# Designs tried in a protein design run: peptides against a protein of PDB entry 3T6J. Part 127

Target 1, 375 residues: chain A of PDB entry 3T6J
Amino acid sequence: PIVESYIGFIESYRDPFGSRGEFEGFVAVVNKAMSAKFERLVASAEQLLKELPWPPTFEKDKFLTPDFTSLDVLTFAGSGIPAGINIPNYDDLRQTEGFKNVSLGNVLAVAYATQREKLTFLEEDDKDLYILWKGPSFDVQVGLHELLGHGSGKLFVQDEKGAFNFDQETVINPETGEQIQSWYRSGETWDSKFSTIASSYEECRAESVGLYLCLHPQVLEIFGFEGADAEDVIYVNWLNMVRAGLLALEFYTPEAFNWRQAHMQARFVILRVLLEAGEGLVTITPTTGSDGRPDARVRLDRSKIRSVGKPALERFLRRLQVLKSTGDVAGGRALYEGYATVTDAPPECFLTLRDTVLLRKESRKLIVQPNTRLE
Target 2, 372 residues: chain A of PDB entry 3T6J as posed
Amino acid sequence: PIVESYIGFIESYRDPFGSRGEFEGFVAVVNKAMSAKFERLVASAEQLLKELPWPPTFEKDKFLTPDFTSLDVLTFAGSGIPAGINIPNYDDLRQTEGFKNVSLGNVLAVAYREKLTFLEEDDKDLYILWKGPSFDVQVGLHALLGHGSGKLFVQDEKGAFNFDQETVINPETGEQIQSWYRSGETWDSKFSTIASSYEECRAESVGLYLCLHPQVLEIFGFEGADAEDVIYVNWLNMVRAGLLALEFYTPEAFNWRQAHMQARFVILRVLLEAGEGLVTITPTTGSDGRPDARVRLDRSKIRSVGKPALERFLRRLQVLKSTGDVAGGRALYEGYATVTDAPPECFLTLRDTVLLRKESRKLIVQPNTRLE

## One batch from the design tools (peptide; made by RFdiffusion4, then SolubleMPNN)

Design b2_p16_4_s2 (from b2_p16_4, 8 letters changed)
Fold by OpenDDE base, seed 5:
Structure b2_p16_4_s2 (fold): chain B 375 residues (1-375), chain A 16 residues (1-16)
Amino acid sequence: as target 1 above (375 residues)
Amino acid sequence: MDPLARATAGAFYPDP
């Protein structure tokens, strides 16, 4: 088997300022079959990047082909086990070795094993479809999230010599119609500049890229889905995201006005964006469970994903990218924190819904390290 | 590679 490992101070999710990495390590085996799908995605990445909703001037000047593999994890040491990873976070390594994307396949597989009766917040008519396509949709989402989410977009920079990596005279901000007014200076990074919102903001951008590009037929074909199956994968992927946005409320602490998980905050933001789109795209309905206690249902209108959802996500995603590219912290914070705010205002009453989410919380699954044997 | 771009992330998916 092909064995991969990583170790070091890598992820900074536990740092409120997104700067200090936590010590992590894993040992994994390459899943060749799933890796082949991601290789096909990599082969199409340059073309797919052109489908993202920002001008070419806001995309990387040169596409550098990354590695992408699916891994079956044997051991993982850290604060949590991710479904996907984009590495490294070391400047010297990035310069010499480039980027690598990985999907933790067997971690995803554990998440797929959900009993129908324990599946919360979905309509009965959606449960079977959700269970059937959750796994495949996750593969699509993770691939897009890592490769084309984190792998996309340009930062406008002025180097130490005063040179710009963009043409100040010709590049236009698509949101304002004006020339670029802000950029990163020497020594500034995404994390250092956007600080407390950097991690969640970037995860939100990456998740949004996944939802947006999963609508492209070529993406579905790469993963082996066509016709009705492709449409079901799309539907379940979007449905999963809006459900996740509701579940995210578990990770909000009202007393401290803070989020405890960057990805879940990101998913809540996406839910808010799609709710704002209106037109019956997403509906959250408080209900009463069979036990007589509060419950809720999330509905996504399949027929409105492309007509209502895609345009809303397109506008939002473009704004995220433009603000990121230009280093506009004030604008970025205003936008992101606006959608990340949790109140009890009607019609959604999110704080009340949070109570419902907590009531319906499933017990944390235990992930057990697998054993390997010589046969 | 853009040295200022974020290059590290761990995607989590919630248990259903």
Scores: peptide ipSAE 0.069, ipTM 0.687, DockQ to the pose 0.303; fails the geometry check
Fold by OpenDDE base, seed 3:
Structure b2_p16_4_s2 (fold): chain B 375 residues (1-375), chain A 16 residues (1-16)
Amino acid sequence: as target 1 above (375 residues)
Amino acid sequence: MDPLARATAGAFYPDP
């Protein structure tokens, strides 16, 4: 078997300033069959990038083809276990030596190991479909998230010599209709400018790319889905995201007005965007469980994903990218924190829903290092 | 990748 591993100070999610890395490490084995699907996705990446909802001037001038591998994790040491990884995090090394995307395939099996009767916040009619397609849909989402999410978009830069990596006279901001008014100067980075929202903002952008591009038939075909199966995968992927947005409330601390996990904050933001779209696309309904205690149901109207959901996500995703590209911290913070705000205002009453989420929370799963053997 | 862009680990699973 092919063994993959890494160890060191890698991810900065636990640093409030997003700078200092947490010490982590893993050992994994390559899943060749699933890796082949991701290789096909990589082969289509340049074409799929053109489907993203921003002008070519806001996309990278040239896509650097990365490696993409599916891994079965044997052991992982860290504060959290990812479903996907894009490494290294050092841009200088990424440009000179390349980078790699990985999907931790067997982690999904653990994360979604929920009995049907304990699956929270879904309509009964959706549960079987959800259980059936959660794995495949997540594979699609992870692939898109890593490769075309984190792997997309251009930052406008003025280097130390005063040169721009874009034409100031011809490039137009699609949101304002004006020339570009802001950019990254020498010494400025994404993290240094966007600071406390940088990690979650980027995760939100990547997740949004996944939802947006999973609607493309070519993507589904790459993963082996056609016809009704493809539509079910799309539905479950979107359904999972809106459910995750509700579950995310567990990781909000009302007393401190802060989020404890960047990815869950991102998923809540997406939920808010899709709720704002209205027209019955997403509905969260408080209910009463069989135990007589508060419960809730998330409903996604399948027939409105393309007509209502896609346009809403398109507009939002474009704004995320434009603000990121131009280094517009004020605009970016206003947009993102606006959607990330949790109040008890009607009709959603998110703080009340948070209580329901906490009430229905599953016990923490114990993840144990598995054995493996060569046959 | 853009030298000013941040690379991340990607999607994490929630740990209750």
Scores: peptide ipSAE 0.059, ipTM 0.668, DockQ to the pose 0.299; fails the geometry check
Fold by OpenDDE base, seed 4:
Structure b2_p16_4_s2 (fold): chain B 375 residues (1-375), chain A 16 residues (1-16)
Amino acid sequence: as target 1 above (375 residues)
Amino acid sequence: MDPLARATAGAFYPDP
């Protein structure tokens, strides 16, 4: 078997300022069968990057073909086990040297395991579909998230000699219609500039890329979905995201006005974006459970995903990228923190919903690492 | 966690 490993100070999620990496490592075996799907995704990456809602000038100048592998993790040392990984975490290195993506396949398999009777916050009519397609849709999402999410976009930089990596005269900010007015100076990084929001912001961008690009037929074809199955995968992927946005409230601490998990904050932001889109796209309805206690239901109108959801996400995602590329911390913070704010304002009453989420909270899943043998 | 790396379920991470 092909064995992969990595170790070091890699992820900065646990640093409030997003700068210091946590010591992490894994040992894994390559899943060749699943890796083949990701290889096809890589083969299409250059084309799919063009589908992202920003000008080529905001994308990497040269496409560097990354590695993408599905891994069955044998051991993982860290504070948490991810479903996917994109490294290195430095944007400058990603755009000049390349990157590697991995999907932790057996971790995903654990995440897919859901008992119908324990599945919270979904309409009954969606539960079976959700159970059926959660796994496949999440494979799609993780692949897009890592490869085309974290693997996309360009930082505008002025080097120590004063040279720019973009043409100041011709590159136009698609949001303002004006020339680029801000960039990263020598020594400045994404994390150093955006600091407390950097991790969650980037996760939000990556998740948004996943949702956005999963609508593309080519993506579904790569993963082997066509026709009604493809549409169901799309629906469940979006449904999973909006549900996750609700579940995310567990990780918000009202007393401190902060989030304890970057990905969940990101998912809440996406939920807010899609709620803002209106037109019945997403509905969260407080209900009463069979136990007589508070419950809730998330409804996603399938027919509105492309007509309402996609445009909303497109605009939002473009803004995320533009602000990231230009190093516009003020604008980026205003945008992101605006959507990340949790209040009890109607109609959503998110703080009240949080109580419901906590009430319906499932026991934390324990991931037991596997053993392996050669025969 | 570092924004450039992981898709994961938040439930897998411990509370700080």
Scores: peptide ipSAE 0.026, ipTM 0.682, DockQ to the pose 0.120; fails the geometry check
Fold by OpenDDE base, seed 2:
Structure b2_p16_4_s2 (fold): chain B 375 residues (1-375), chain A 16 residues (1-16)
Amino acid sequence: as target 1 above (375 residues)
Amino acid sequence: MDPLARATAGAFYPDP
């Protein structure tokens, strides 16, 4: 088998300042079959980028094609195991040596493995389908998230010499209908400008890209899904996202008005967007469990994903990108923090739902490291 | 690839 590994101070999610990396490492085996799917996705990336809901002028002039590999992890040392990784995180190395995306395939299959009887917040009719397609849908989501989420969009920049990387006279802001009014100046970066919301905002954009593009038949075909299977993968992917948005409340601290996990905050934001779309697309209903204690159910109307969900997500995703491209921190913060705000306002009563989420919280998963053998 | 690309994860269980 092909073996891959990495080790070092890599991810900074445990740093309150998002700067200092945690020491981690893994040893993994390449999943050749799944890697081939990601290779096909990479081959289609430039075309799929055109499907994103912003003008070509807001997309990268040239897509830098990365490597993409699916890995079955044998050993992982760290505080948590991600679903996917984009490395290196160092700009100098990215420029000189390139970069790679990886999907931790067997982690995706196991990390959220839940016994049917313990699967929270889903309708009974959805549980079997969810269990069946959670893994495959997550593979699709992670692939899109990494490659076309994080890998998409252009930042408008004025360099030190005063030159722009876009035509100021012809490029139009699709949200305002006007010429571009703001951009990144020399020395300004995404992180430096958007600061406290930068990480979660970008994760939200990437997750939204995944949901949006998973609707594309070419994407599903690349992953080997057609017909009813393709539709089920779409449904479960979207269902998982809205469920995750509810579960995200675990990671909100009301007393500090703070989110403790960037990805979960992002998923809550997406849930809010889809709830705002209305028309019965997403419904969260408080219930009573068989134990007599508070519970809840999330319902997603699959028939409304394309008619209601996609347009809502399209508008939101376009706004995220436009604000990011133009370096409009005020607008971006207003948009994102607006959706990230957690209150107990009706009809959702999210703070009350949070109590339910905490009550129904599963025990922390213990990932047991696998072994290999010769056959 | 965008230099802003980050690892994606599901739920992490933060320390209390």
Scores: peptide ipSAE 0.029, ipTM 0.611, DockQ to the pose 0.126; fails the geometry check

Design b2_p16_4_s3 (from b2_p16_4, 6 letters changed)
Fold by OpenDDE base, seed 4:
Structure b2_p16_4_s3 (fold): chain B 375 residues (1-375), chain A 16 residues (1-16)
Amino acid sequence: as target 1 above (375 residues)
Amino acid sequence: FDPLATATAGNYYPDP
């Protein structure tokens, strides 16, 4: 079998300031069949990048073909096991040297194992569809999240010699209509500049890219979905995201006004964006469970994904990218923290919903090291 | 790095 491994101080999610990497390492074997699907996505990446909702001037100047591999993890040393990885984490290296993507397939498989009777917060009519398409939709989302999410966008930089990597006279900020007024100075990085919001902000951008681009027929075709199946995969992917936004409340600590998980915070932000879009796109309804205790239902109107959801996400995603590219920390923080704020204000009453989420919380899964052998 | 599922995400960040 083909073996891959890595070690080092790689991810900074546990650092409140997003700068210090946690030591981690893994040993994994390549899943050739799933890797082939991701290679097809890579082959289309250059064209798909053009579908993202920002001008080419905010995208990488030169497309660098990345690797994308599906891995089955044998051993992972760290505080947790990811479902996907995009490395390196330095944006300057990503845009000048390239990057590698991996999907941890057997980790995803564990995540897919949900029993119908334990599936929370969905309408009964959606449960079977959700169970059927959760796995395939996750494959799509992970691929897009890593390759076209983390793998997209340009940082505007002025180097130590004063030279810019963009034309100051011609590049226009699509949000303001003005020339670019801010950028990264020499030595400044995404993490150093955006600090406490950097990790979650970037995850939010990547997740949003996944939702946005999964609407593209070519993407679904790459993964082998056409017609009604493709539409169901899209629906379940979006449904999963809005459900995840509700589940995210588990990872918010009201007493400290902080989030304990960057990805879940990101998913809550996306939920807030889609709720703000209105028009019946997303509805969260408090209910009473069969046990007589609080419950809730998330509903996503399939017919409004393209007409209401996509435009809302487009605007939000573009803002995320523009603020990231220009190093506008004040604007980025205002935007992101605004959506990440958890209150008990009507109509959502998120703090009350959090109590419901905690009440319905599933037991934490303990992942143990597998073994494998050649027969 | 992306733990997509709540269960896997919970493995990365401990409960309070």
Scores: peptide ipSAE 0.039, ipTM 0.659, DockQ to the pose 0.077
Fold by OpenDDE base, seed 2:
Structure b2_p16_4_s3 (fold): chain B 375 residues (1-375), chain A 16 residues (1-16)
Amino acid sequence: as target 1 above (375 residues)
Amino acid sequence: FDPLATATAGNYYPDP
């Protein structure tokens, strides 16, 4: 089999400032069958990037074809095992040199393994559909998240010589209608400027790209879904995200007013965006479980995903990108922290819901690293 | 101590 590995100080999610990497490494084998799907996605990446909700001037000047591989992990050394990776974690290098994407397929498979009776916070009518399509929807989401999420967008930069990588006279900020007024100076990076929110903000952008682009027929076709199957994959992907936003409350610490997990914070933010869209798109209803204890149900109206959800996400995602491109830390922080706040204010009462989430928390899953043998 | 809460996840981390 084809073996891939990496090792070093790579991911900075445990650094509150998003700058210092944790030592990490893995050894994995290539899953050829799943990799073929991602290769088709890569082949369409340049065209799909144009579908993102920002002007071409805010996208990479030149598309650099990345690698994308599905991997089955044999061994992973680190504080946690991811489902997808996009490297390098430097936006400047992503723009100028390219990047590589990997999906950790067997990690996803473990995440897919949910018993129906243990599946929390879903309507009974959604459970079977969710179980059926969670895996395929995750494959779609991870692929889009890595390739077109982390792999998209341009940072406006002024180099040490004073030259800009954009035309100051012609490029217009789509949010303000004005010329670009801020950018990254020499030595400034995404992480250095956005610091405490950088990781979660970027994950939120990438997750939003996944949700947004999964609505595109070409994406579902690439993954082999058409007709009703494609619609079910879309529905379950969005349903999973809003459910994840609720589950995310586990990772919020009220006493410290902070989040302990960047991806979960991102998913909560997306939930807030979709709730704000209103019109019955997303509903979270407190209930009482069969055990007589608090429970909750998340409902997503599939008929409103395109009409209500997509426009809301489009506007939000565009704002995320524009603020990132222009290095507008004040604006970015205001936007992101606004959606990331957790209070007990009606109608959602998120702090109360958090208690419910904690009550319904599943026991920790242990991932046992496999061994492989020639048969 | 919750190892998932403090895990150094990749660019995508599934639901716990």
Scores: peptide ipSAE 0.114, ipTM 0.693, DockQ to the pose 0.218; fails the geometry check
Fold by OpenDDE base, seed 5:
Structure b2_p16_4_s3 (fold): chain B 375 residues (1-375), chain A 16 residues (1-16)
Amino acid sequence: as target 1 above (375 residues)
Amino acid sequence: FDPLATATAGNYYPDP
């Protein structure tokens, strides 16, 4: 088998300022069959990047073909177990060595191994479909998230010699219609500038890229889905995201007005964006469970994903990228924290919903390290 | 040096 491993100060999610890395490591085996799908995605990446909702001037000047593999994890040491990884996180290493994308396949398998009777917050008519397509939709989302999410977008930079990596006279901000007014200076990074919101903001951008691009027929074809199956995968992927946005409330601490998980905060933000789109796209309805206690249902109208959802996500995603590219921390913080705010205001009453989410929280699962043997 | 797009840990799931 092909073995992959990494170890070091890699992820900064436990740093409130998003800068200091946590010591982490894993050992894994390559899943060749699933990796082949990701290789096809990589082969199409340059073309798919053009489908993202920002001008080419806000995309990387040169496409660098990354590696992408699916991994079955043998051991993982860290504070959290990811479903996917894009590394390295250091600019100098990315410049010299490129990018590595991985999907942690067996971690995903554990994550979507949910019994129907324990599946919360979905309509009954969605549960079977959700169970059937949860896994495949995860593969699609993780692939897009890592490769085309984290792998997309340009940062406008002025280097130590005063040179710009963009044409100040011709590049136009698509949101304002004006020339570029801000950029990163030498020594400034995404994490250093956006600090407390950097990790969650970037995860939100990557998740949004996944939802947006999964609507493209070529993406579904790469993963082997066509016709009705492709549409079901799309639907379940979007449904999973809006459900995740509700589940995210578990990781909000009202007393401290903070989030304890960057990815879940990102998913809540996406939920808020899609709720704001209105027109019956997403509906969260408080209900009463069979036990007589509070429950809730999330409904996504599949017929409105392209007509209502996509345009809303497009506008939001473009704004995320523009603010990121220009290093506009004030604008970025205002936008992101606005959507990340949790109140009990009607109609959603998110703090009340949080109580329901906590009440319906699933029991903690145990992940057991696998063993390999020679026979 | 031309900075590239941000690379981070990917899609985390809550501790099961």
Scores: peptide ipSAE 0.072, ipTM 0.692, DockQ to the pose 0.262; fails the geometry check
Fold by OpenDDE base, seed 1:
Structure b2_p16_4_s3 (fold): chain B 375 residues (1-375), chain A 16 residues (1-16)
Amino acid sequence: as target 1 above (375 residues)
Amino acid sequence: FDPLATATAGNYYPDP
C-alpha cells in the first residue's frame, strides 16, 4: 500500500486570531480508485479556475499543478478529523511552490452512516435521495472545496521593495469599477489582516466555490455522474449545505454573540445568502414533531438552483474574493459578519430555530480508529 | 493565508 503522513503545526482553527497552528498528524493509505477521480479534476483545474466569477487579474498568475489524493485514515491525532485538507497554509509557499490536496475518504464515509429515521429537518420526499447521494455529493464538494476553493484567488501585494504583483494602472475592481485602492503590504497576511473572521471567511469562500462549480457539467462528468444522476448530486449537495446552515445554529452562543466552529459559521452564512435570494429557493418551516415538540423542515427548490441560487452565490462569491484580494478588512468584515448575525427577527426567527436544533440534536459520534488486514 | 481543512462531511466537533 501507498502510505502518506504528515505531522506538525498545521491548522490555526483553535486560535481566535488564526495565527497559531495546532499540532496534529495522520497516517493514511492511498485509495487509488478515488484518487483517479481527483487526478482528473486536477487535470481540469486550470480551465475550471476560469469559470470562477472574478476577472483573471484576481486569479493566480501562474497555475501550479497540485497533487490531489484520496486517503483512508488509519490514525489521526488532533482536535478533530477533517474531511479534506489543503496545505501548506502559507500564502507565499502556495503561490510559489504550489499545494497538495487530500480527501479523507473513510472520514467522509462516517458521515454517510445516517439512519433514515434519525435524519432531521428534511422533507420526507427528500430523505431517500439525500441518503443515496450524500456520499457522492460530499466527494464532489470536498474536491472542489480543497482544489478550486482554497486553491484559487490572488492576493494583491506590495513587496518590501515597493513592487506590486499587479498592474495598478490597468487592473480594475469589478465591484467598484475603479482602480485597486488597497492591497497587502510586506509582512501582512490573510490571517493577520482578517484575524477573527479569516478562517470562517475562507471556509465560506471555499464552500461557495464548491456549490458554484458543482453546477458545471464537466465537474460531474469527472466524478462519473451524468444525466439525472448528475442533477441529483447537485441537488443533494445544495440541500446538504442549506441543511448544514440550519444545523450550524448549534455552534452559535447567543450570550457571547460568537461562533464556536468556523465551518458551521460559514455554512450558516451561505444559508443566509440563499435565503436572501428569495423566490422560493430555500424555505425553512417550523413544524411540530410526532412527539408534540418543535421541529423544522428545510426545503430547496431544485428548479431554482440555477436561476436563483447560482446568480446569488455568484455575486456573493465575487464580493468575497474581491475583498480578500484587496485586503479590504472593513468591507470584508461588514459583509461577512452581516450574514453571520443571528437574531430572532422574522420570518426566520433563527434563535427560536436554534432551540429546535438543540432539541433535535443527535448524540456526538465517536470516531474509532480503523484496522486493516491482508486477505 | 490559511488553506484550511474541510469539515463538510466529517463533522468537526470542537470542544465546547
Scores: peptide ipSAE 0.036, ipTM 0.643, DockQ to the pose 0.116; fails the geometry check

